Peptides against a protein of PDB entry 5VVV. Designs and how they scored, part 62

Target 1, 276 residues: chain A of PDB entry 5VVV
Amino acid sequence: FLCGVVEGFYGRPWVMEQRKELFRRLQKWELNTYLYAPKDDYKHRMFWREMYSVEEAEQLMTLISAAREYEIEFIYAISPGLDITFSNPKEVSTLKRKLDQVSQFGCRSFALLFDDIDHNMCAADKEVFSSFAHAQVSITNEIYQYLGEPETFLFCPTEYCGTFCYPNVSQSPYLRTVGEKLLPGIEVLWTGPKVVSKEIPVESIEEVSKIIKRAPVIWDNIHANDYDQKRLFLGPYKGRSTELIPRLKGVLTNPNCEFEANYVAIHTLATWYKSN
Target 2, 276 residues: chain A of PDB entry 5VVV as posed
Amino acid sequence: FLCGVVEGFYGRPWVMEQRKELFRRLQKWELNTYLYAPKDDYKHRMFWREMYSVEEAEQLMTLISAAREYEIEFIYAISPGLDITFSNPKEVSTLKRKLDQVSQFGCRSFALLFDNIDHNMCAADKEVFSSFAHAQVSITNEIYQYLGEPETFLFCPTEYCGTFCYPNVSQSPYLRTVGEKLLPGIEVLWTGPKVVSKEIPVESIEEVSKIIKRAPVIWDNIHANDYDQKRLFLGPYKGRSTELIPRLKGVLTNPNCEFEANYVAIHTLATWYKSN

## One batch from the design tools (peptide; aimed at target 1 L82)

Design b2_p26_1 (made by RFdiffusion4)
Pose (drawn by RFdiffusion4):
Structure b2_p26_1 (pose): chain A 276 residues (1-276), chain P 26 residues (1-26)
Amino acid sequence: as target 2 above (276 residues)
Amino acid sequence: SEEYEEELEEEREEVLEQLEEWKEED
């Protein structure tokens, strides 16, 4: 069961030293996972096809090392959603070559995120693929095979919270396609009824497990501050029923950008991780 | 389509400038 932090916000990402202290903290409080997905580390998203330079690679390996040294599971995320051409094989290949490079840093766990992308396709893609959801699942599956079908592997859908489902959660062509076609070994990230959910009703998640055909992994935006310059969140982890742990694969908290402000955000996530 | 490509390229350049500024501060 996956529990911990996703560094998944827009803005100045954390540095290696902050992530070491993060791992030591996750262990002192018995959490198990860290998802690396900062939006503005340019090779994660904006230049996803590009390989890490020599010194960048030294940094990632030293990072994945301290993750094992503290026994925090490290999941690496990549976001090709902005401009990838799903049908073109050279494009699919560059994604593998990039995911290969990181596999050789010590990485066993991977994620493909597709949040916040323009919902339609290029002229070339609309031929080989029936719908937008078909294209993502095809690549996500093909990639899931290539890496030797890894232990934990996440998929973040374009429709990743209740508000974002067209027309509703239950009868959505995008969501329908994912639960049926996406492989049973691939996890699905979900964010609550809204992007920043005030509360997560047990009925809403049971409802979601209907179409996704899985207990989804929560990408929790409760303490995220990347959207309002004046705002910071030092409150407790709240509005999440303890009765949820049995019904979910996990909860990864996407916290404040200021690293040291995240003490309460992670500790309260940790106490609630107990009690179920 | 062309407008979108231009906007995306401007955002890429902005992100690289911001990363360079943060590296100098560090």

Design b2_p26_1_s1 (made by RFdiffusion4, then SolubleMPNN; from b2_p26_1, 15 letters changed)
Fold by OpenDDE base, seed 3:
Structure b2_p26_1_s1 (fold): chain B 276 residues (1-276), chain A 26 residues (1-26)
Amino acid sequence: as target 1 above (276 residues)
Amino acid sequence: DEERKKKLEEERKKILEEQKKFEEEL
């Protein structure tokens, strides 16, 4: 069970010292996972093709080593979906090389994120792939296999919540393709019924699990505030029955962008997780 | 390229604004 934090917000990423402090807090609270997915890290999303500089490499190596020291699984995410051409072998090779670099930093767990992108394929991809889901699954499976089928590999769908599913969760052709064609060792990220789900009902998890043919990992935006700079939710992790735990592969909270505001968010997640 | 950076930032901003509106409407 993956339980911890995703740094998945828009806005200023956390600094390396904050991330190391996070790992210490996660270990102290018996949480086990950190997903590196800061939207405004240029080399994570907008410039995903660009290799890390020597300085950035040293920082990431140090960060990954610190995660290991605190027994926190460091998952490196990349979000190529803004401008990748899925059918272009050079793009696939560029993605492979980027993940090879991160593997050299000692990273063993990875994620491909296709959240917050246009649902339209380019003309070249339309000639090769039957749908956007087929394109995403193809590259995800190829990368997963290329990396030697790492123990933890995550996929974030473009339809990552109930409200983004067309026509709905149980009938989504996109999620059906993901469920049927995504390799079984790849985990699927899900935010619940909404991007920011007030509640995540058990039945909603059963519904999505059926179509994706696996238990999801919750990317939980309950404490996220990047969508509203005036929002500061300091409430406990709530609206999630502990009955979800046996039905999930994990829960990763995407918390407030203000690092120091996340004590309650992370601590109450830890309490929730241990209460089962 | 600064022009490419600006374009990607503008595209990201639009996506984020669209998602915000979509969630506010639900």
Scores: peptide ipSAE 0.024, ipTM 0.616, DockQ to the pose 0.108
OpenDDE base, seeds 1, 2, 4, 5: peptide ipSAE 0.031, 0.021, 0.024, 0.023; ipTM 0.601, 0.570, 0.643, 0.609; seed 1 fails the geometry check

Design b2_p26_1_s2 (made by RFdiffusion4, then SolubleMPNN; from b2_p26_1, 13 letters changed)
Fold by OpenDDE base, seed 3:
Structure b2_p26_1_s2 (fold): chain B 276 residues (1-276), chain A 26 residues (1-26)
Amino acid sequence: as target 1 above (276 residues)
Amino acid sequence: DEERKKKLEEKRKEVLEKRKEFEEEL
């Protein structure tokens, strides 16, 4: 069970010292996972093709080493979906090289994120792939296999919540393709019925699990504030029955952008997780 | 490249606005 934090917000990424402090807190609270997915990290999303500099590499190596020291699984995410051409072998090779670099930093767990992109393929991809889901699954499976089938590999679908599913969760051709064709060792990220789900009903998890043919990892935006930086969500982790735990592969909270605002959010997630 | 940056900033704004709309429904 993956339980911890995703740094998945838009806005100023946390500094390395905050991330190390996070790992210490996660360990203390018996949480086990950090997903590196800061949307405004240029080399994560906008410039996903760009290799890390020597200085950035040193920082990431140090960060990954710190995660290991605190027994926190460091998952490196990349979000190529803004401008990748899935059918272009050079793009696939570029993605491979980027993940190779990160693997050299000691990272062993990875994620491919296709969230917050248009549900459209370019002309070249339309000639090769039957659907956007087929394109995404193809590259995801290829990368997963290329990396030697790491123990933890995550996929974030473009339809990552109920409201984004067409026509709905149980009938989504996109999610059906993901469920049927995504390799079984790849986990699927899900935010619940909405992007920010006030509640995540058990039935909603059963529904999505059926179509994706696996228990999802919740990317939980309950404490996310990147969409309204005037708000701080200081309340407890709530609206999630503990009955979800046996039906999930994990829960990763995407909390407030303000690192110090997240004590209650993360601590109450830990309490929730340990209450099962 | 500035045009690309602008397009990406516009997409970021669009995403955040959509998330805000979802919060107003909470």
Scores: peptide ipSAE 0.292, ipTM 0.826, DockQ to the pose 0.111
OpenDDE base, seeds 1, 2, 4, 5: peptide ipSAE 0.056, 0.179, 0.200, 0.094; ipTM 0.681, 0.808, 0.788, 0.702; seed 1 fails the geometry check

Design b2_p26_1_s3 (made by RFdiffusion4, then SolubleMPNN; from b2_p26_1, 15 letters changed)
Fold by OpenDDE base, seed 4:
Structure b2_p26_1_s3 (fold): chain B 276 residues (1-276), chain A 26 residues (1-26)
Amino acid sequence: as target 1 above (276 residues)
Amino acid sequence: EKERKERLEEERKRILKEREEFEKEL
């Protein structure tokens, strides 16, 4: 069971010292996972093709080493979906090289994120792939296999919540393709019925699990504030029954952008997780 | 390169705005 934090918000990424402090807190609270997915890390999303510089590499190596020191699984995410051409072998090779570089930093767990992108493929991809889901699954499976089938590999679908599913969760052709074609060793991220789910009913997890043919990892935006910088979500982790735990592969909270605002959010997630 | 960065920043702003609007309607 993956339990911890995803740094998955838009806005100023946390500094390396904040991330190290996070790992210390996670270990103290018996949480086990950090997903590196800061939307405003230029080389994570907007410039995903660009290799890390020597200085950036040193920082990431230090961060990954710190995660290991605190027994936190460091999952490196990349979000190529803004402008990747899935059918282009050069793009696939570029993605492979980027993940190879991160592997050299000592990273062993990875994620491919296709959240917050248009559902439209380019003309070249439409000639090769039957659907956007087929394109995403193809590259995800290829990358997963290329990396030697790492123990933890996550996929974030473009339809990552109930409200983004067309026509709905149980009938989504996109999620059906993901469920049927995504290799079984790849985990699927999900935010619940909404992007920011006030509640995640058990029935909603059973519904999505059926179509994706696996228990999801919750990317939990309950404390996310990147969409409203005038608000801080300081309340406890709530609206999730502990009955979800046996039905999930994990829960990763995507909390407030303000690092120091997240004590209650993360601590109460830990309390929730231990209550089962 | 600069124009590409500007387009990507505009795309980010669009996504954030769409998310904000969507979460306010719920």
Scores: peptide ipSAE 0.143, ipTM 0.783, DockQ to the pose 0.112
OpenDDE base, seeds 1, 2, 3, 5: peptide ipSAE 0.062, 0.123, 0.104, 0.050; ipTM 0.680, 0.775, 0.768, 0.657; seed 5 fails the geometry check

Design b2_p26_1_s4 (made by RFdiffusion4, then SolubleMPNN; from b2_p26_1, 12 letters changed)
Fold by OpenDDE base, seed 3:
Structure b2_p26_1_s4 (fold): chain B 276 residues (1-276), chain A 26 residues (1-26)
Amino acid sequence: as target 1 above (276 residues)
Amino acid sequence: SKERKEKLEKEREEILEKRKEFEEEL
């Protein structure tokens, strides 16, 4: 069970010292996972093709080493979906080289994120792939296999919540393709019925699990505040029955952008996780 | 570059507005 934090917000990324402090807190609270997915990291999303500089490499190596020291699984995410051509072997090779670099930093767990992108394929991809889901699954499977089928590999669908599913969760051709064609060792990220789900009913997890043919990892935006700079949710982790735990592969909270605001968010997630 | 930063800021604003709209419509 993956339980911890995703740094998945839009906004100023946390500094390396905050991330190390996070790992210490996660270990102390018996949480086990950090997903590196800061949307405003240029080399994570907008410039995903660009290799890390020597300085950035040293920082990431140090960060990954710190995660290991605190027994926190460091998952490196990349979001190529803004401008990748899935059918282009050079793009796939560029993605491979980027993940090879991160593997050299000692990273062993990875994520491919296709959240917050347009559902339209380019003309070249339309000639090769039957749908956007087929394109995403193809590259995801290829990368997963190329990396030697790492123990933890995550996929974030473009339809990552109930409200983004067309026509709905149980009938989504996109999620059906993901469920049927995504390799079984790849985990699927899900935010619940909404982007920011006030509640995640058990039935909603059963519904999505059926179509994706696996238990999801919750990317939980309950404490997210990137979408509203005036929002500061300091409330406990709530609206999630502990009955979800046996139905999930994990829960990763995407918390407030303000690092110091997240004590309650992370601590109450840990309490929730241990209460089962 | 300054231009890359401005582009990122604009794309961020557009995404945050969309997210806000989705959360307000819900």
Scores: peptide ipSAE 0.092, ipTM 0.730, DockQ to the pose 0.106
OpenDDE base, seeds 1, 2, 4, 5: peptide ipSAE 0.034, 0.106, 0.119, 0.054; ipTM 0.624, 0.744, 0.743, 0.682; seeds 2, 4 fail the geometry check

Design b2_p26_2 (made by RFdiffusion4)
Pose (drawn by RFdiffusion4):
Structure b2_p26_2 (pose): chain A 276 residues (1-276), chain P 26 residues (1-26)
Amino acid sequence: as target 2 above (276 residues)
Amino acid sequence: MLPPRPYTELTEEEEEELEELIEKFR
C-alpha cells in the first residue's frame, strides 16, 4: 500500500538536500513512497524527450541511492502530454530511451502523467487511434511492457477528478475506455471529487472504482499552495475518512512548495496512515 | 494539440562519460 509525498507542484522544485531530509522524515514516521513529478523541472515535462546531462545524472543517482538508504520507494514520473505524437514510432522510442536512462540510475518504479493537456489530437493521431483515451492507454501499456512490467507503475488520466469528467464520472467515454483497456498491473491516480478536494466521500471513491476497475491512487491536493501566492497550509490532514484505507491503493500528498512548511502536512498524513 | 517542441541530444563525448559514470555507481 502506497503512502507518502508527491513533489508534483508548479514552481521552484526542491533541491537534492531537501529531498534527503524528506526521506529521513518519511521513515521517522513510517511512510513508504515518493513520486518525483515537479511540473517545472524542465526534463520532466517541458523537454521530456531530452536526456539528463552528465552532472544531472550524478544528482539523480545520488538521489535514488538515499531513497534505498532510507527504504523509501522512488517513483519517477514523466509527462509527455503537451506535444507527444502517440502514433509516430520515433516519438514512442524517445520515451523508452528516456525511461531507459533513468532505469539505469537505480529506478524500478515509474509513472506516466497526462493531467492538464489540451483534450484533442493532431491530424496524424486521429487516424491510427479511435479516441484520445485509446492513444494514452496504448502507449502506457506499450511502455509498461518494455520496462519488464515494473512493480509499481502509475497513470494519471486527463480526467483525474470528479469535476473533470465529461459528462459525469459514471458514463464517461474517456473513463470507460481506461478501466477496460489499461493493464491490471498499472495504477490509476485520482484526485477526489475536485482538483483540491474539501472532502473525499467513501461513496465517491466506491463510485470511481466502478469505471476504473481498480482501487485508485489518490494524488492529494489538500495542502497544495502553488495556485495562490498569499496562501500556506499548516493545518491537519482532514476530510478524509479513515474508512478509505481499505478501498484505496494509496494516497500521495502534493504539499506546500515551501519545504519546511510541510511538517504538519506529512506528520498528520502519517498518523492517519496508522489507525488503518 | 501543440506542435512538437525542438530539443537537443547528448554529444558522443558526453555519452561516453555518462556510461563511465553509471558504471562507477554499479

Design b2_p26_2_s1 (made by RFdiffusion4, then SolubleMPNN; from b2_p26_2, 9 letters changed)
Fold by OpenDDE base, seed 5:
Structure b2_p26_2_s1 (fold): chain B 276 residues (1-276), chain A 26 residues (1-26)
Amino acid sequence: as target 1 above (276 residues)
Amino acid sequence: MLPPRPYSELSEEELEELKKLLESYK
């Protein structure tokens, strides 16, 4: 069971010292996972093709080593979906080289994120792939196999919540393709019925699990505030029954951008996780 | 969560300004 934090918000990323402090807190609270997915880290998303500099490599190696010291699984995410041509072998090779570089930093766990992108394929991809889901699954499976089938590999769908599913969760041809064609060792990220789910009912997890043919990992935006700079959510982790735990592969909270505001959020997630 | 505007809708100039802004967070 993956339980911890995703740094997955828009706005100023956490500094390396905050991330190391997070790992210490995660270990102390018996949480086990950190997903590196800061939207405004430009080499994660906008400039996903750019290799890390020597200085950035040193920082990432140090961060990954710190995660290991605290027994925290460090998952490196990349979001190539803004402008990747899925059918172009040069693009696939560029993605492979980027993940090879991160593998050299000692990273063993990875994620491909296709959240918050246009649902349309380019003309070249339409000639090769039957749908956007087929294109995404093809590259995700290829990358997963290329990396030697790592123990933890995550996929974030473009339809990552109930409100983004067309026509709905149980009838989505996109999620059907993901469920049927994504390799079984790849985990699927999900935010619940909404982007920010006030509640995640058990029935909603059973519905999505059926179509994706696996238990999801919850990307939980309950404490996120990147969408409203005036909002700070200091409340406990709530609206999630402990009956979800046996029906999930994990829960990763995407919390407030303000690092110090997250004590209650992360601590109450840990209490929730240990209560079952 | 959705950005205020998709990055694919930004001009090269706006992307470079955003890059500089992000570099200022380091």
Scores: peptide ipSAE 0.038, ipTM 0.597, DockQ to the pose 0.043
OpenDDE base, seeds 1, 2, 3, 4: peptide ipSAE 0.031, 0.025, 0.025, 0.023; ipTM 0.622, 0.634, 0.624, 0.584; seed 2 fails the geometry check

Design b2_p26_2_s2 (made by RFdiffusion4, then SolubleMPNN; from b2_p26_2, 8 letters changed)
Fold by OpenDDE base, seed 5:
Structure b2_p26_2_s2 (fold): chain B 276 residues (1-276), chain A 26 residues (1-26)
Amino acid sequence: as target 1 above (276 residues)
Amino acid sequence: MLPPRPYTELSEEELEELQKLLASFK
C-alpha cells in the first residue's frame, strides 16, 4: 500500500529542504511514499525533453538519497503529454533518455502523467493509434518494459476522475482501453468522483476498479489549494471510509502549496491509514 | 485495533502546529 504525499500542485515547488523535512515526517508517521510531480518544474512538464544540468542532477541525487535514508519510496513523475508525439520514435527515445538519467540518480520508481492535457491527438498520432488511450498506453507500456519493469510504476490517465469520464466511469472507452491494455504491473492514479473529491464512496472505487482492472492509487486533492490562492485547507483528512484501504493500492495526498500548512492534512492521513 | 482517536479529531500536537501557522499570519 502506497501512502504519503504527491507534490503535484501548480505553483512554486517545494525547496529541497522542505522535501527532506517531509521525508522525516513521513517516516515518523509511518508513511512510505513521495511522488515528485510539481507541475511548474519545467523539466517535469513544459520542457520534459530537457536533461537535468549537473547542478540539478546533484540536487536530485541528494534528494533521492535523503528519501532512501528515511525509507521513503521516491517516485519520479514526468508529464510529457502537453506536446509529445506518441507515434514518433525520437520522442519515445528522448523520454527513455530522460528517465535513464533519473535512474542514474538512484531512482527506481517512476510515473507517467497524462493529466490536464487536451483530449486530442495530433494528426501523426491519429494515423498510428486508434485512440488517445491507445497512444498513452503504448508509450507507458514501452517505458515500463524499457526500465526493466520497476516494482512501482504509476500512470495518471487523462480521465483521472469521474467527472472527466465520457460518458461515465463504467462506460468510458478511454478507461476501458487503459484497463485492457495497460500492463498489469502498472498502477493507475485516480482522484475520485471529482478532481477535488469531497467524498470518495466505496462504490465509486469499485466502479473504477472494475473498468481499469486493478485497485487504483488515489491522488487525493482534498487539501489541494493551487486552484484557489485565497484558500488554505487546514482540516483533517475526511470523507474517505477506512473501508477504502483494502480496495486501494494506495493514497497520495496532494496538499496545500504552502508546505507549512500541511501538518494536519498529512498527519490525519497517517492516522486514517493506521486505522485499518 | 481501533485508532486511539478518530482521524477527524485534531490531536494536541496538530492543534499546536495550527496555532504556530496562525501566528505566522499576524
Scores: peptide ipSAE 0.144, ipTM 0.701, DockQ to the pose 0.012
OpenDDE base, seeds 1, 2, 3, 4: peptide ipSAE 0.034, 0.027, 0.048, 0.018; ipTM 0.520, 0.579, 0.582, 0.506

Design b2_p26_2_s3 (made by RFdiffusion4, then SolubleMPNN; from b2_p26_2, 10 letters changed)
Fold by OpenDDE base, seed 2:
Structure b2_p26_2_s3 (fold): chain B 276 residues (1-276), chain A 26 residues (1-26)
Amino acid sequence: as target 1 above (276 residues)
Amino acid sequence: MLPPRPYTELSEEELKKLQELLASYK
């Protein structure tokens, strides 16, 4: 069971010292996972093709080593979906080289994120793939196999919550393709009924699990505040029954952008997780 | 780009438009 934090918000990423302090807190609270997915990290999303510099490599190696010291699984995410051409072997090769570099930093767990992107394929991809889901699954499976089938590999769908599904969760051709064609060792990130879900009912997890043919990892935006920088969500982790735990592969909270605001959010997630 | 309202207050159609907007954000 993956339980911890995703740094998945828009806005200023956490500094390396905040991330190390997070690992210490996660260990103290018996949480086990950190997903590196900061939207405004240039080489994560907008410039995903760019290799890390020597200085950036040293920082990431230090961060990954710190996660290991605190027994926290460091998952490196990349979001190539803004402008990748899935059918272009050069793009696939570029993505492979980027993840090889991160693997050299000592990273063993990875994620491909296709959240917050346009649902249309380019003309070149339409000639090769039957749908956007087929394109995403193809590259995800290829990358997963290329990396030697790492123990933890995550996929974030473009339809990552109920409100983004067309026509709905249970009838989505996109999620059906993901469920049918994504390799079974790849975990699927899910946000619940909404982008910010006040509640995640058990029935909603059973519904999505059926179509994706696996228990999801929750990317939980309950404490996310990147959509309103004047708000701090200081309340407890709530609106999730403990009956979800046996039906999930994990829960990763995407909390407030302000690092110090997250004490209650993360601590109450840990309390919730240990109450099962 | 920030949504005009909290995500919990958006309609399904507004959320889809927001996704399109976020996709256009460079």
Scores: peptide ipSAE 0.042, ipTM 0.717, DockQ to the pose 0.018
OpenDDE base, seeds 1, 3, 4, 5: peptide ipSAE 0.024, 0.033, 0.025, 0.030; ipTM 0.659, 0.634, 0.595, 0.619

Design b2_p26_2_s4 (made by RFdiffusion4, then SolubleMPNN; from b2_p26_2, 9 letters changed)
Fold by OpenDDE base, seed 2:
Structure b2_p26_2_s4 (fold): chain B 276 residues (1-276), chain A 26 residues (1-26)
Amino acid sequence: as target 1 above (276 residues)
Amino acid sequence: MLPPRPYTELSEEELKKLEELLKSYE
């Protein structure tokens, strides 16, 4: 069971010292996972093709080593979906080289994120792939196999919550393709009924699990505040029954951008997880 | 989580400001 934090917000990423302090807190609270997915990290999303410099490499190696010291699984995410051409073998090769570099830093767990992108494929991809889901699954499976089928590999769908599913969760052709064609060893991220879900009912997890043919990992935006910088979500982790735990592969909270605001959010997630 | 505006809708000037902001995190 993956339980911890996704740094998955828009705005200023956490500094390396904050991330190291997070790992210490996660270990102390018996949480086990950090997903590196800061939307406004230059080489994560907008410039995903760019290799890390020597200085950036040293920082990431130090960060990954710190995660290991605290027994925290460091999952490196990349979000190529803004401008990748899925059918272009040069793009696939560029993505492979980027993940090879990160693997050299000692990273063993990876994620491909296709959240918050346009559903339209380019003309070249439309000639090769039957749908956007087929394009995403193709590259995800290829990368997963290329990396030697790592123990933890995550996929974030473009339809990552109930409100983004067309026509709905149980009838989505996109999620059906993901469920049928995504390799079974790849985990699927899910956010619940909404982008910010006040509650995640058990029935909603059973519904999505049926179509994706696996238990999801929750990307939980309950404490996310990147959409409203005037708000801090200081309340406890709530609106998730403990009956979800046996139906999930994990829960990763995407918390407030303000690092110090997250004490209650993360601590109460840990209490929730240990209550099962 | 949803950006305040899709990146595909950003002007070149807004993209440059975003790039400058991103570089300020280095």
Scores: peptide ipSAE 0.056, ipTM 0.518, DockQ to the pose 0.039
OpenDDE base, seeds 1, 3, 4, 5: peptide ipSAE 0.052, 0.058, 0.032, 0.052; ipTM 0.570, 0.541, 0.648, 0.455; seed 3 fails the geometry check

Design b2_p26_3 (made by RFdiffusion4)
Pose (drawn by RFdiffusion4):
Structure b2_p26_3 (pose): chain A 276 residues (1-276), chain P 26 residues (1-26)
Amino acid sequence: as target 2 above (276 residues)
Amino acid sequence: AEEDDEKAREFYEEKTEEELEELKEL
C-alpha cells in the first residue's frame, strides 16, 4: 500500500539535499513512497524527449541511492502530454529511450502522467486511434510491457477528479475506456471530487472504483500552495475518512512548495496512515 | 475551499497555455 509524498507542483523544484532530508523524514514516520513529478524540472515535462546530461545523471543516481539507503520507494514520472504524437513510432521510441536511461539509474518504479493537456489530437493521431483515451492507454500499456512490467506503475488520467469528468464520473467515454482497456497491473491516480478536495466522500471513491475497475491512488492536493502566492498550509491532514485506507491503493500528498513548511502536512498524513 | 479550487483550476489552465505558447515559438 503506497503512502507518502508527490513533489508534483508548479514552481522551483526541491534540490537533492532537501529530498534526502525528505527520505529521512518519511522513514522516521513510516511512509513508503516518493513520486518525482515536479512540473517545472524541464526534462520531466517541457523537454520530456531529452536525456539527462552527465552531471544531471550523477545527481539522479545519487538520489535513487539515498532512496534505497532509507528504503523509500522512488517512482519516476514523465509527462509527454503536451505535444507527443501517440501514433508516430519514433515518438514512442524516444519515450522508451528516456525511460531506459532512468531505469539504469536504479529505478524500478515508473509513472506516466497526462493531467492538464489540451483534450483533442493532431491530424495524424485521429486516424490510428478511435478516441483520445485510446491513444494514452495504448502507449501506457506498450510502455508497461517494455520495462518488464514493473512492480508499481502509475497512470494519471486527463480526467483526474470529479469536476473534470465529461459529462459526469459514471458515464464518461474517457473514463469508460480506461477501466476496461488499461492493464490490471497499472495504477490510476485520482485527486478527489475536485482538484483540491475539501473532503473525499467514501461514496465518491466507491463510485470511482466503478469505472476505473481499481482502487485508485490519490494524488492529494490538500496542502498544495503553488496556485496562490499569498497562501501556505500548516494545518492537519483532514476531511479524509479513516475508512478509506481499505478502499485505496494509496495516497501521495502534493504539499507546499516551501519544503520546511511541510512538517505538519506529512506528519499528520503519517499518523492517519496508522489507525488503518 | 471553493475559492481555492477555482484559483487552482485557473492557475493550472494558464500554465498549460503558457507552455503551449512556448512550444509554438520553437

